# Peptides against a protein of PDB entry 2MBZ: the designs that were tried, part 27

Target 1, 143 residues: chain A of PDB entry 2MBZ
Amino acid sequence: GINLTPEEKFEVFGDFDPDQYEEEVRERWGNTDAYRQSKEKTASYTKEDWQRIQDEADELTRRFVALMDAGEPADSEGAMDAAEDHRQGIARNHYDCGYEMHTCLGEMYVSDERFTRNIDAAKPGLAAYMRDAILANAVRHTP

## One batch from the design tools (peptide; made by RFdiffusion4, then SolubleMPNN)

Design b1_p12_3_s1 (from b1_p12_3, 9 letters changed)
Fold by OpenDDE base, seed 3:
Structure b1_p12_3_s1 (fold): chain B 143 residues (1-143), chain A 12 residues (1-12)
Amino acid sequence: as target 1 above (143 residues)
Amino acid sequence: MNISLGLSTLVL
C-alpha cells in the first residue's frame, strides 16, 4: 500500500483511509496494466508527493465548480480543458490514461455511489458534470 | 476531490 506512517496518512487523507479499499481494488483491478503502473510509480512517493496530488485534485475540483456556477455547459472549451487536465494528471502521477480509459473513469464516477457522494460533496451534480466534460473532451480529440 | 477510492488513482 501507501508507504506512509499512520500519522502521515492522516495528514494527507484525513479520515479517508485508502487502505480500507485495498482488497476491493486488488480484486477489481489487480490484473490490469494500470494497477501495475500505479504500484510502480507510487512506490517511491513521499508524503509531500501525495499532498501535491491531493492539492492538484482540489484545485481541479474548484475549477469545475466555478464553471458550473458560471453556467458553462459541460461541452464548453473551459470544461473540456479541465477534463483534459484531469486526464493528464492521472497519466503523470499514476498510469497511462488514454481517452477511452478516461471515459470509463467518468462512468465510474456516476455509477459508483461512493465516488458520486465524495465528488458531489463539493457541489451537487459535479460527478455528472465531470463525466459529461470527460466525454466531450474525448470526442473532440477523436479524429 | 478524493479519488483514491478506486481505479482513478489506484492508491495502494
Scores: peptide ipSAE 0.078, ipTM 0.769, DockQ to the pose 0.375; fails the geometry check
Fold by OpenDDE base, seed 4:
Structure b1_p12_3_s1 (fold): chain B 143 residues (1-143), chain A 12 residues (1-12)
Amino acid sequence: as target 1 above (143 residues)
Amino acid sequence: MNISLGLSTLVL
């Protein structure tokens, strides 16, 4: 799990408790390379590392929300660039994330109600917007 | 947005 004290976890994640999903994640993905890579990378993460990751996530959320508010299509360069940064962030912090994997994640954001509710807490329709941007970004990077 | 349910990992 996350190598932080309960206090540190609260400081970084607030009301969100990632530990409550550990068993399900292991059951669903425990035998995948992505799971292995994530466990290996995050094993050494400090509180500061996790805070940085959260800050990056928050910044990305703000970018997508701003794009939506501005009326930018999900297949705009701005939206696709945000999706690309999202993909790269996953790759940097957790596991290798190709475009196909990324599109699968995007689809999960709209098909799993838990993800949808959590994402759309920032702005209704954000999960769908992200999914569409992720798909568009994948398409433009596929020969 | 949280990494587990918002972006990518812990909760794949």
Scores: peptide ipSAE 0.080, ipTM 0.772, DockQ to the pose 0.434; fails the geometry check
Fold by OpenDDE base, seed 1:
Structure b1_p12_3_s1 (fold): chain B 143 residues (1-143), chain A 12 residues (1-12)
Amino acid sequence: as target 1 above (143 residues)
Amino acid sequence: MNISLGLSTLVL
């Protein structure tokens, strides 16, 4: 799990408690390579590492929201670049994330209400926008 | 954006 004190966890994640989902995550993904890679990689993460991950996620959220507010389509270069950065962030921080995997994640963002709610907290429709951008980015990289 | 965006599956 996350090697942080309760105080550190709150400082980094706020009201979101990742430990709440540990069992479900293990049940759903515990036998996958992604899970194994993530557990191995994150086992050494410090508070600073987790904070960096959150900062990166927040920056990405701001980018997508700004694109939506500007009326940029999800298949715009800007939106697809943001999606690519999202994919690379997952790969860097957690596990190998190819374009197929990324599109599956995008679909989960709109099909699992918990994900949708958490993502759309920043802006209604953000999850769907991200999914569409992820799909578009995958298409442009898979001719 | 919470870690669910950075983490691919709810939280990994």
Scores: peptide ipSAE 0.082, ipTM 0.773, DockQ to the pose 0.502; fails the geometry check
Fold by OpenDDE base, seed 5:
Structure b1_p12_3_s1 (fold): chain B 143 residues (1-143), chain A 12 residues (1-12)
Amino acid sequence: as target 1 above (143 residues)
Amino acid sequence: MNISLGLSTLVL
């Protein structure tokens, strides 16, 4: 799990408790390389590391929302660049994330209502927009 | 936007 005190967890994640899903994650993904990589990588993370990850997520959210508000298509260069930064962020912070893995994550964002609800809290339709941008970014990087 | 379901493999 996340090696933070209850107070530190609240400071970083607020009312969202990632540990609430630990058992489900282990049941579904515990035998995958991604799970192993994430557990090994995050074991050394400090409060400052987790805060940085949250800040990066907030910045990405603002970028996508701004693109949507501007009417930019999800397959615009701006949206695809944001999707690429998202993919790279996952790779740096959690586990190796190729384009195939990224597209699978994008589909999960719209197929799992818990993800959809969490993402769309920033703006209705954001999860679908992200999924479409992720797909477009994968396509442009595939020969 | 915070990290949602499945921090280990299902990372937002």
Scores: peptide ipSAE 0.080, ipTM 0.769, DockQ to the pose 0.352

Design b1_p12_3_s2 (from b1_p12_3, 11 letters changed)
Fold by OpenDDE base, seed 1:
Structure b1_p12_3_s2 (fold): chain B 143 residues (1-143), chain A 12 residues (1-12)
Amino acid sequence: as target 1 above (143 residues)
Amino acid sequence: MNITLGLGTLIL
């Protein structure tokens, strides 16, 4: 799990407790390479590392919201670039994330209500917008 | 196949 005190966890994640999902994650993906890589990589993460990850996530969220507010389509260069940064962030911080994996994640964002609700907390429809941008980004990188 | 931290980052 995350090697932070309860206080540190709250400082970084607020009301979201990732440890709450540890059992489900292990049950669903515990035998995957992604899970193994994530556990190995994050085992050494400090509070500062997790804070950086959250900051990156927040920045990405702001970018997508700004694009939506501006009326930019999800297959715009800006939206696809944001999706690419999202993919690279996952790869850098957690596990190898190819375009196929990324599209699967995007679909999960709109098919799992828990993800949808969490993402759409920033803006209604954000999960769907991200999914579409992720798909478009994958397409442009997979001719 | 992840847990969403914040809004833009997914982890396992």
Scores: peptide ipSAE 0.080, ipTM 0.774, DockQ to the pose 0.246
Fold by OpenDDE base, seed 5:
Parts: sequence; C-alpha cells; structure tokens
Structure b1_p12_3_s2 (fold): chain B 143 residues (1-143), chain A 12 residues (1-12)
Amino acid sequence: as target 1 above (143 residues)
Amino acid sequence: MNITLGLGTLIL
C-alpha cells in the first residue's frame, strides 16, 4: 500500500482513498507485470512524490478540458500530445506502458463506470475524449 | 483528476 500517514493521505488525495480498491486490484491484476512494477516503484514514494503525481494528473486534466472547450478534435496534435504525455507519465511513475497497453486503458476509461465518473467529474465526456485521443496517438506512432 | 490505483485495473 501507500506508505503515508492518514493525514498525509488526506492532504494528497482528499476524499479519494486509493487503498479502498487494493483488494480488487490484487484479485484482478495481482499476477501481472504491471502490478509488480507498480508495487516495486511506489514502495519508495514519499508524500512529495505522490503530490507530484497528483499535480501532473491535474495539469493533464486541465489541458484536456481546455482542448475540449476550444473545440479541438481528439485527433488534433494538441490532444494526441496530451495523450502521449499521459502515456509517458504512467511509464515513469508506475509501469511500462506501450501503445497497446495505453489503448486498453483508454477503453477501460469508458467501459468501467467508476473510471468514467471519476474522470468526467472534471468535464462531462472527458473520458471518451481521452480514449479517442489515446487511440489517435497510438495510430500516429504505428508504422 | 487524481490517480486511481483501483477501479477495475491499475493506475489512471
């Protein structure tokens, strides 16, 4: 789990408790390389590391929302670049994330209502927009 | 948007 005090967890994640899903994650993905990599990387993370990750997520959210508000298509260069940064962020912080894995994550964002609700809290339709941008980014990087 | 460790898979 996340090695933070209850107060630190609240400061970083607020009312969202990632540990609430630990058992489900282990049951579904505990035997995957991604799970193992994430556990190994995050074992040394400090409060400052987790805060940085949240800040990066917030910045990415703002970028996507701004693109949507501007009417930019999900396959625009701006949207695809944001998707690429998202992929790279996952790779740096959690586990190896190739384009195939990234597209699978994008599909999950729209197929799992819990993800959809969480993402769309920033703007309705954001999950679908991200999924489309992720797919477009994968296509442009595939020969 | 916060990072999610669960919700059916690994990491948002």
Scores: peptide ipSAE 0.075, ipTM 0.764, DockQ to the pose 0.321
Fold by OpenDDE base, seed 3:
Structure b1_p12_3_s2 (fold): chain B 143 residues (1-143), chain A 12 residues (1-12)
Amino acid sequence: as target 1 above (143 residues)
Amino acid sequence: MNITLGLGTLIL
């Protein structure tokens, strides 16, 4: 799992322990290249690295919420750019994330209640908005 | 926002 002490994990993730899902993730995706790549990349991550990743995610969340509050459609340039930054963040920190993979993740955000509930904590409907922006961004980058 | 680790692990 994540190579942090219990104290460091609490500092970064609070009461939420990502390792609670380790068995499920291994069962579903343990034989994929993406899983292996993520394990290899994150093996050397420090507490400061994980905190930076969390800060980036929070910033992107605020950006999506601001777009929704402004009434910008999910296929607006602003929303698609936010989706692109999300995709690139995954690629930089975890595993290669092409547009097809990204659309699959977007669908997971609306089909897995655990993701939907946690994302929508920032704003109701945010998970669906992100999914739609991810799809639109993928379409505009498809020749 | 959730961060996906290894395709499924939830990170908040």
Scores: peptide ipSAE 0.075, ipTM 0.765, DockQ to the pose 0.238; fails the geometry check
Fold by OpenDDE base, seed 4:
Structure b1_p12_3_s2 (fold): chain B 143 residues (1-143), chain A 12 residues (1-12)
Amino acid sequence: as target 1 above (143 residues)
Amino acid sequence: MNITLGLGTLIL
């Protein structure tokens, strides 16, 4: 899991406990390359690394919310660029994330109520907006 | 925003 003390985990993640999902993730995805890559990369992460990842996530959330508030469609260049940054962030921090994988993740955001609920806490409909932007971004990058 | 750590791992 995340090699932080309980205090450090609280400082970075607050009331959210990522460790509560470890068993389910291992059961569902433990034999995948993505799981392996994520475990290998994050094993060396410091508190500062995790904080940076959280900051990046927060910034991306603000971008998507701002796009929605501005009425920008999910297939706008702005929304697709935000989706691309999301994809690249996953690739940089966790595991190789191609466009097909990213599209699958986007679909999970709207099909798994746990993701939908947590994402939409920032703004209702955000998960669906992200899914649509992710799909649009994947399409524009597919020959 | 929530981040997936590994095909389902949810992190805020």
Scores: peptide ipSAE 0.073, ipTM 0.765, DockQ to the pose 0.271

Design b1_p12_3_s3 (from b1_p12_3, 10 letters changed)
Fold by OpenDDE base, seed 5:
Order: structure tokens, then C-alpha cells, then sequence
Structure b1_p12_3_s3 (fold): chain B 143 residues (1-143), chain A 12 residues (1-12)
């Protein structure tokens, strides 16, 4: 799993334990390229790398929440740009993430209650808003 | 604070 001490894991992830899902992820996706790429990339990550990833996630969350609070639609330029940054962040940090993959992730955010609950902890409806922004961003980049 | 957006990509 993540090569951090229990204390470091708590400092970075708080009460959320990503290793809790390791077996399920392996069972469902262990034979995919995405899984392999993620394991290879993250094997060298330090505490500082994981903290950077969390900081990026926090910043993105704040952007989406601000857009929602402002009443901006999920297919606004701002929301779609945030979705694009999310896609690029996944590609940079974890695995190749095209628009089809990103759309699948967005659907998972609203169809798996565990993801919905975790995401909506920042703001109710955030998961659905992200899904819609992800879809809109994919559409604008698809001929 | 801490959010799971980045970590959600690991739990595809």
C-alpha cells in the first residue's frame, strides 16, 4: 500500500484510510492498466508527494464549492475547467485518464454511496456537480 | 483540511 507510517498517514489523510479499499480495488481492477500505472507511480511517493496531492484535491474542492455557491452551472467554463484540471491531475499523479475514463469516474462518484458521502462532506450535491462538469468537459473536447 | 478527490482515483 502507501509507504507511510501510521502517523504520516494520519497527518496526510486524516480519518480517511485509503488502504481500507486495497483488497477491493485489487479484486475489481487489479488486471487493468490503470491499476498497474498507479501502483508503479505511487511506489516512489513520499509524504510530501501525498500531501501535494491532497492539497491539489482541497484546492479543486474549494473551486467547485465556490462555483456551486455562485450558482454557476456545471457546464460553465469555470466548472468545465475545474473538471479538466481534475482529469489532468489524475493523469499526472496516478494513471492515463482520457475523457471516457474520466466520465466513468464521474458516474462512480454518484452511483457508489461511499464516494458520494466522502465527496459531499464538503458540500451536499458536490459529487453530482462534479459528475455533470466532468461530462460537460468531455463533451466539449469530443468532436 | 483533507478531501478524498485525489484518492477517489485510486479506488476506481
Amino acid sequence: as target 1 above (143 residues)
Amino acid sequence: MNVTLGLSALVL
Scores: peptide ipSAE 0.086, ipTM 0.774, DockQ to the pose 0.489; fails the geometry check
Fold by OpenDDE base, seed 2:
Structure b1_p12_3_s3 (fold): chain B 143 residues (1-143), chain A 12 residues (1-12)
Amino acid sequence: as target 1 above (143 residues)
Amino acid sequence: MNVTLGLSALVL
């Protein structure tokens, strides 16, 4: 759970309520290291921490959208760098996120319609673009 | 408001 007041949650996440998914997340991933790490790290997060994370995510979204608008392919250096920053952001703020984990997340973005719908709210096809960039980034970093 | 990084962390 996120230790913010309802008012703080609204200020940070708007109409999106992360707690709506807590039970599902626990049931599906509660026995994973990623879940444990995320729960332990975020337990101490303040409103400012969550706001920073949201700001970083918004910046990344804008960055990907700009790349798409510019016609940069998902396997361009720009797109792959954005994917790398995304991976590192997850690793820093939530849980260890190797390239395999990252590619799994990318696939989730296109296979789980909830993610697809939310991501594509910024730009249609963004979820697929991110998935492809994540995969390309993983490939270039694989020996 | 949608946050790609936030969603990734919240739903793993």
Scores: peptide ipSAE 0.086, ipTM 0.772, DockQ to the pose 0.572
Fold by OpenDDE base, seed 4:
Structure b1_p12_3_s3 (fold): chain B 143 residues (1-143), chain A 12 residues (1-12)
Amino acid sequence: as target 1 above (143 residues)
Amino acid sequence: MNVTLGLSALVL
């Protein structure tokens, strides 16, 4: 699991405990390179590292919401750039994330109700918007 | 929003 004290975990993640999903994640993805890379990379993360990751995710969420509020299409340059930053953030912080992998993650956001509910808490339809932006970004980078 | 579940690479 994440190498933080319970107090540090609360400071960073609040009411969410990522370790409660560790067994499920291992069962579903434990034999993948992505899982291995993530475990190896995050093993050395400090509280500050995890806080930075959370801050980056929050910024990206706000950015997508702003795009939706502005009426920007999911295949706009702005939306695709936000999707690209999301992909790069995953690659930087967790595991190699190609465009195919990213598209799979986007699809999960709309097919797994847990992700959908969590994402759409910021704005209804955000998960679908992100999925569409991720797909559009993948298409423009894989002609 | 819970960013770990929503935008993080910590997938279920």
Scores: peptide ipSAE 0.081, ipTM 0.769, DockQ to the pose 0.410
Fold by OpenDDE base, seed 3:
Structure b1_p12_3_s3 (fold): chain B 143 residues (1-143), chain A 12 residues (1-12)
Amino acid sequence: as target 1 above (143 residues)
Amino acid sequence: MNVTLGLSALVL
């Protein structure tokens, strides 16, 4: 799990506790390389590390929302660049994230109502927009 | 809830 005190967890994640899903995550992904890599990387993370990760995610969310508000299509250069930064952020902080993995994550954003609800809290339709941008970014990097 | 936190909860 995340090695923070209850107070630190609240400061970083608020009312949402990611450890509530620890059993489900282990059951679904416990035998994957992604799970192993994530556990290895995050084992040493401090409160400041987790806060930085959350800040990066929030900044990227604002960037996608701004693109949607401007009427930019999900396959625009701006949207695809945001998707690429998202992929690279996962790779730096959690696990190796190739384009195939990234497209699978994008599909999860629209097929798992928990993700859809959490993402669309920033703007209705954001999960679908991100999925489409992720797919477009993967396509442009396909030989 | 941001995307990274969601990923940590359901995938990581």
Scores: peptide ipSAE 0.084, ipTM 0.774, DockQ to the pose 0.435

Design b1_p12_3_s4 (from b1_p12_3, 11 letters changed)
Fold by OpenDDE base, seed 3:
Structure b1_p12_3_s4 (fold): chain B 143 residues (1-143), chain A 12 residues (1-12)
Amino acid sequence: as target 1 above (143 residues)
Amino acid sequence: MNITLGLAALVL
C-alpha cells in the first residue's frame, strides 16, 4: 500500500482512499509487470512525491478542459500533446506505458463507470474526449 | 478525484 500516515493520506487524497481498492487491483493486475513496476517505484514515495503526482494530474485535467472549452477536436495537436504528456507521466511515476497500454487505459475511462464519473466531475464528456485524444496520439506515432 | 487517483485505485 501507500506508505503514508492516515493524516498524510487525507492531506494528499482527501476523502478518497486508494487503498480501498487494493484487493481488487491485486486480483485484476497482481500478475502484471505494470503492477510490479508500480509497487517498486512507489515504495519509496514520500508525501511530497504523491502531492507532486496529484498536482501534475490536476494540471493535465485543466489543460484538457481548456481544449474542450475552446472547441478543439480530440485529434488536434493540442489534445494529442496532452495525451502524450499523460502517457509520459504514467511512465515516469508508475510503469512503462506504451501506446497500446495507453489506448487500453483510455477505453477503461469510458467502460468503467467509476472512472467515467470521477473524470467527468471536471467536465461532462471529458473521459470520452481523453479516450479519443489518446487514440489519436497513438495513431500519429504508428509507423 | 483526479486521473492519477483513479489510475492508482483501479490499475496501479
Scores: peptide ipSAE 0.078, ipTM 0.761, DockQ to the pose 0.429
Fold by OpenDDE base, seed 1:
Structure b1_p12_3_s4 (fold): chain B 143 residues (1-143), chain A 12 residues (1-12)
Amino acid sequence: as target 1 above (143 residues)
Amino acid sequence: MNITLGLAALVL
C-alpha cells in the first residue's frame, strides 16, 4: 500500500483512498510484471512524489477537457499527444506501459463503471474521449 | 479523484 500517514494521504488524495482497492488489484493482477514493478517503484514514494503524480494527472485531465471543449477530435494531434504523455506518465510512475497495455487501460476506462464515473467527474464523456485518443495514439505508433 | 490514481488503485 501507500506508505503515508492518514494525514498525508488526506492532504494528497482527499477523501479518496487508493488503498481501498488493494485487495482487488492484488487478486486481478498480483501475478503480473506490472504489479511487481508498481509495488517496487511506489514503495519508496514520499508524500511529495504522490503529490507530483496527482498534479500530473490533474494537468492531463485539464488538457483533455480543453481539447474536448475546443471541439478537437480524439484522433487529433493534440489529443494523441495528450494520450502519449499519459502513457509515458504511467511508465515513469508505475510500470512499463506499451501501446497495447495502454489500449487495454483505455478500454477499461469505459467498461468499468467505477473508472468511468471517476473520470467523467471532470467532464461527461471524458473517459470515452480518452479511450479514443489512446487508441488513435497507439495506431499512429504502430508500424 | 484523478485518472492516474484511479489506474494505480484499480488497474495495476
Scores: peptide ipSAE 0.084, ipTM 0.764, DockQ to the pose 0.467
Fold by OpenDDE base, seed 2:
Structure b1_p12_3_s4 (fold): chain B 143 residues (1-143), chain A 12 residues (1-12)
Amino acid sequence: as target 1 above (143 residues)
Amino acid sequence: MNITLGLAALVL
């Protein structure tokens, strides 16, 4: 769970409550190292930490949208760099995120309609674009 | 909802 007051949660996340999914997350991934790491890291996060994470996510979203609007392919250096920054952000804030894990996340963005809807709210097709960029980034970093 | 909210809620 997120250790913020209801008021702080609203300020950071608006009407969205991440804790609504806590049980599902625990049931699906509660026995993974990633879950443990995320729970341990986020347990100490302040409102400012969560706000920073949100700001980083928003910036990344804008960056991907700008790339799409510019017609840059998902395997462009710009798109792959954005994917790399996304991977590193996950690793820093949540859990160890190697390229294999990252590609799995990318696939989830297009296979789980909840993610697809949420991501594509910024721009239709963004989830697919991110998935493709994530995959391309993983490939270029694979020996 | 941004990528982070989705990630934090639905993945970890």
Scores: peptide ipSAE 0.083, ipTM 0.765, DockQ to the pose 0.420
Fold by OpenDDE base, seed 4:
Structure b1_p12_3_s4 (fold): chain B 143 residues (1-143), chain A 12 residues (1-12)
Amino acid sequence: as target 1 above (143 residues)
Amino acid sequence: MNITLGLAALVL
């Protein structure tokens, strides 16, 4: 799990407890390179590292919501750039994330109702918007 | 909202 004290975890993640999903994550993806890379990389993360990751995720959420509120299509430059930043953030913080992998993640956001509910808590339809932006971004980078 | 650390928090 995350190498933070319970107090530090609360300070960074608040009501969200990532450790509650550790067993399921291991069961579903424990044999993947992504899982291995993430475990190895995050093992050295400090409270400040996790806070940065949290802040980046929150910023990205706000950015996608703003794009939706502005009526920007999911295949707009703005939406695709946000998707690209999402992909790069995963690659930087967790594991190598190519465009195919990113597209798979986007599909998971709409196919797993738990992800959909969590994401759409910020704005209804956000998960689908992100999936579409991720797909569009992948297409423009893999012609 | 942390979309990065969703259900698959450790794997995304």
Scores: peptide ipSAE 0.094, ipTM 0.770, DockQ to the pose 0.456

Design b1_p12_4_s1 (from b1_p12_4, 9 letters changed)
Fold by OpenDDE base, seed 5:
Structure b1_p12_4_s1 (fold): chain B 143 residues (1-143), chain A 12 residues (1-12)
Amino acid sequence: as target 1 above (143 residues)
Amino acid sequence: MNPLLGLAALLL
């Protein structure tokens, strides 16, 4: 699990408790390379590391929202570049994330209502926009 | 604070 104190977890994640999903994640993905890699990488993460990850996520969210507000298509260069940065962030912080894996994650964002609700808290339709941008980015990088 | 995009990578 995340090796922070309850106070540190609250400071970084607020009312969102990632530990509440640990059992489900282990049950669904515990035998995957992604799960193993994530556990190995994050075992040494400090409060500052987790805060940086949250800051990166917030910045990316703002970037996608700005693209949507500007009326940019999800297959625009701007949206696909944001999707690429998202993929690279996952690869850097958690586990190897190829374009196929990233596309699977994008589909989960719209198929699991918990993800959809959480993402769309920033802007309605954001999860679908991200999924479409992720797919478009994967297509342009796998000709 | 939107834990979603970074934590979505963990909470898959």
Scores: peptide ipSAE 0.075, ipTM 0.757, DockQ to the pose 0.505
Fold by OpenDDE base, seed 3:
Structure b1_p12_4_s1 (fold): chain B 143 residues (1-143), chain A 12 residues (1-12)
Amino acid sequence: as target 1 above (143 residues)
Amino acid sequence: MNPLLGLAALLL
């Protein structure tokens, strides 16, 4: 699991407990390269590393919300660039994330109500907007 | 806090 004290976990994740999902994650993905890469990278992460990752996620959320509030379509340059930054953030911090993997993640955001609820806490419809931006970004990067 | 990266990283 995440190598933080209970106090540090609360400071970084608040009411979200990643340990609640550890068994499900292992059952679904434990034999994948993505799971192995994530475990290897995160094994050395400090509280400060996890906080930086959360701050990056919050910044991307604010960018998507601002695009939605401005009425920009999910296939705009701004929305696709935010989707690309999201993909690259996953690649830096967790595991190799190609465009196919990223589109699968986007579909999960709208098909798993736990993801949808957590994402849409920032703005209703954000999960669907992110999924559409992820798909558009993948399309512009495929021949 | 939006657990976007946390959830994506953990659940794939």
Scores: peptide ipSAE 0.074, ipTM 0.758, DockQ to the pose 0.564
Fold by OpenDDE base, seed 1:
Structure b1_p12_4_s1 (fold): chain B 143 residues (1-143), chain A 12 residues (1-12)
Amino acid sequence: as target 1 above (143 residues)
Amino acid sequence: MNPLLGLAALLL
């Protein structure tokens, strides 16, 4: 799990407790290389590391919202670049994330209502926009 | 709360 005090967790994640999903994540992914890599990487993370990851995610969310508000298609260069940054962020912080894995994650964002609700808290339809951008980015990198 | 971090935690 996340090696922070309850107070530190609240400071970084607010009312969201990622540890409440630890059992489900282990059940779904516990036998994957991605799970092992994530556990190994995050075991050494400090509060400052988690805050950095949070800040990166917030910035990415703002970028996608701004693209949507501007009416940019999800297959625009800007949206695909944001999707690429998302993929690379996962790779740096958690586990190796290829384009196939990234597209699977994008589909989960729209198929699991919990993900959809959490993402769309920033803007309705954001999960679908991200999924479409992720797919477009994968296509341009794997012709 | 950034949902993308919550998602990374939910993903793995």
Scores: peptide ipSAE 0.075, ipTM 0.756, DockQ to the pose 0.516; fails the geometry check
Fold by OpenDDE base, seed 2:
Order: structure tokens, then C-alpha cells, then sequence
Structure b1_p12_4_s1 (fold): chain B 143 residues (1-143), chain A 12 residues (1-12)
């Protein structure tokens, strides 16, 4: 699990407890390279590392919300660039994330209601917008 | 606020 104290976890994640999902994640994905890579990378993460990851996620959320509020299509350059930054952030912090993997994640955001609810807390329809931007970004990078 | 990146990394 995440090697933070309960107090540190609360400071970084608030009411969200990632440890509640550890068993499900292990059961579903424990035999994947992505799971292995994530566990190996995050094992050394400090509170500051986790806080940085949260800050990056919050910034990306604000960016997507701003694009939606501006009426930018999910296949706009701005939305696709935000999707690319999201993909690269996953790759840097957690596991190798190619465009196919990223597209699968995007689909999960709309098909798993837990993800949808958590994402759409920032803005209704954000999960669908992200999925569409992720797909568009994958298409433009796949010749 | 639930972290978008955190959720993706945790639940894959």
C-alpha cells in the first residue's frame, strides 16, 4: 500500500482512501505489467511525491473543465493536448501508458460508475469529455 | 475532491 501515515494520507487524499481498493486492484490487475510497475515506482514515494501527483491531477481537472466551459470540442487541440499530458503523467508516475492503454482507461472512466462519479464531481460530463479527448489524442498519434 | 490521476493509477 501507500507508505503514508493516516494523517499524511488524509492531508494528501482527503476523504478518499486508496487502500480500500487495494484488494480489488490486486485481484483484477495483479498479474499485469502495469500493476507491477506501479507498485515498484510508488513504493518509494514520499508524501511530497503523492502531493505532487495530486496537484498535477487537480491542475489537469481544472484544465479540462475550463475547456468544457469554453465550449471547446473534446477533439480540439486543447483537449487532445490535455489528454496527452494526462497520458504522460500516468507513464511518468505509475506505469507505461501507450495510446491503447490510455484509450482503455478513458473507456473505464465512463463504464465504471465509481470513476464516473469521482470525475464528474468536478463537472458533470467530465468523464465522457476526457474519454473523448483521450480517444481523439490516440487517433491523431496513430498514423 | 477525488484525484483523477490517483484513481487511474490505483484502479487501472
Amino acid sequence: as target 1 above (143 residues)
Amino acid sequence: MNPLLGLAALLL
Scores: peptide ipSAE 0.073, ipTM 0.760, DockQ to the pose 0.553

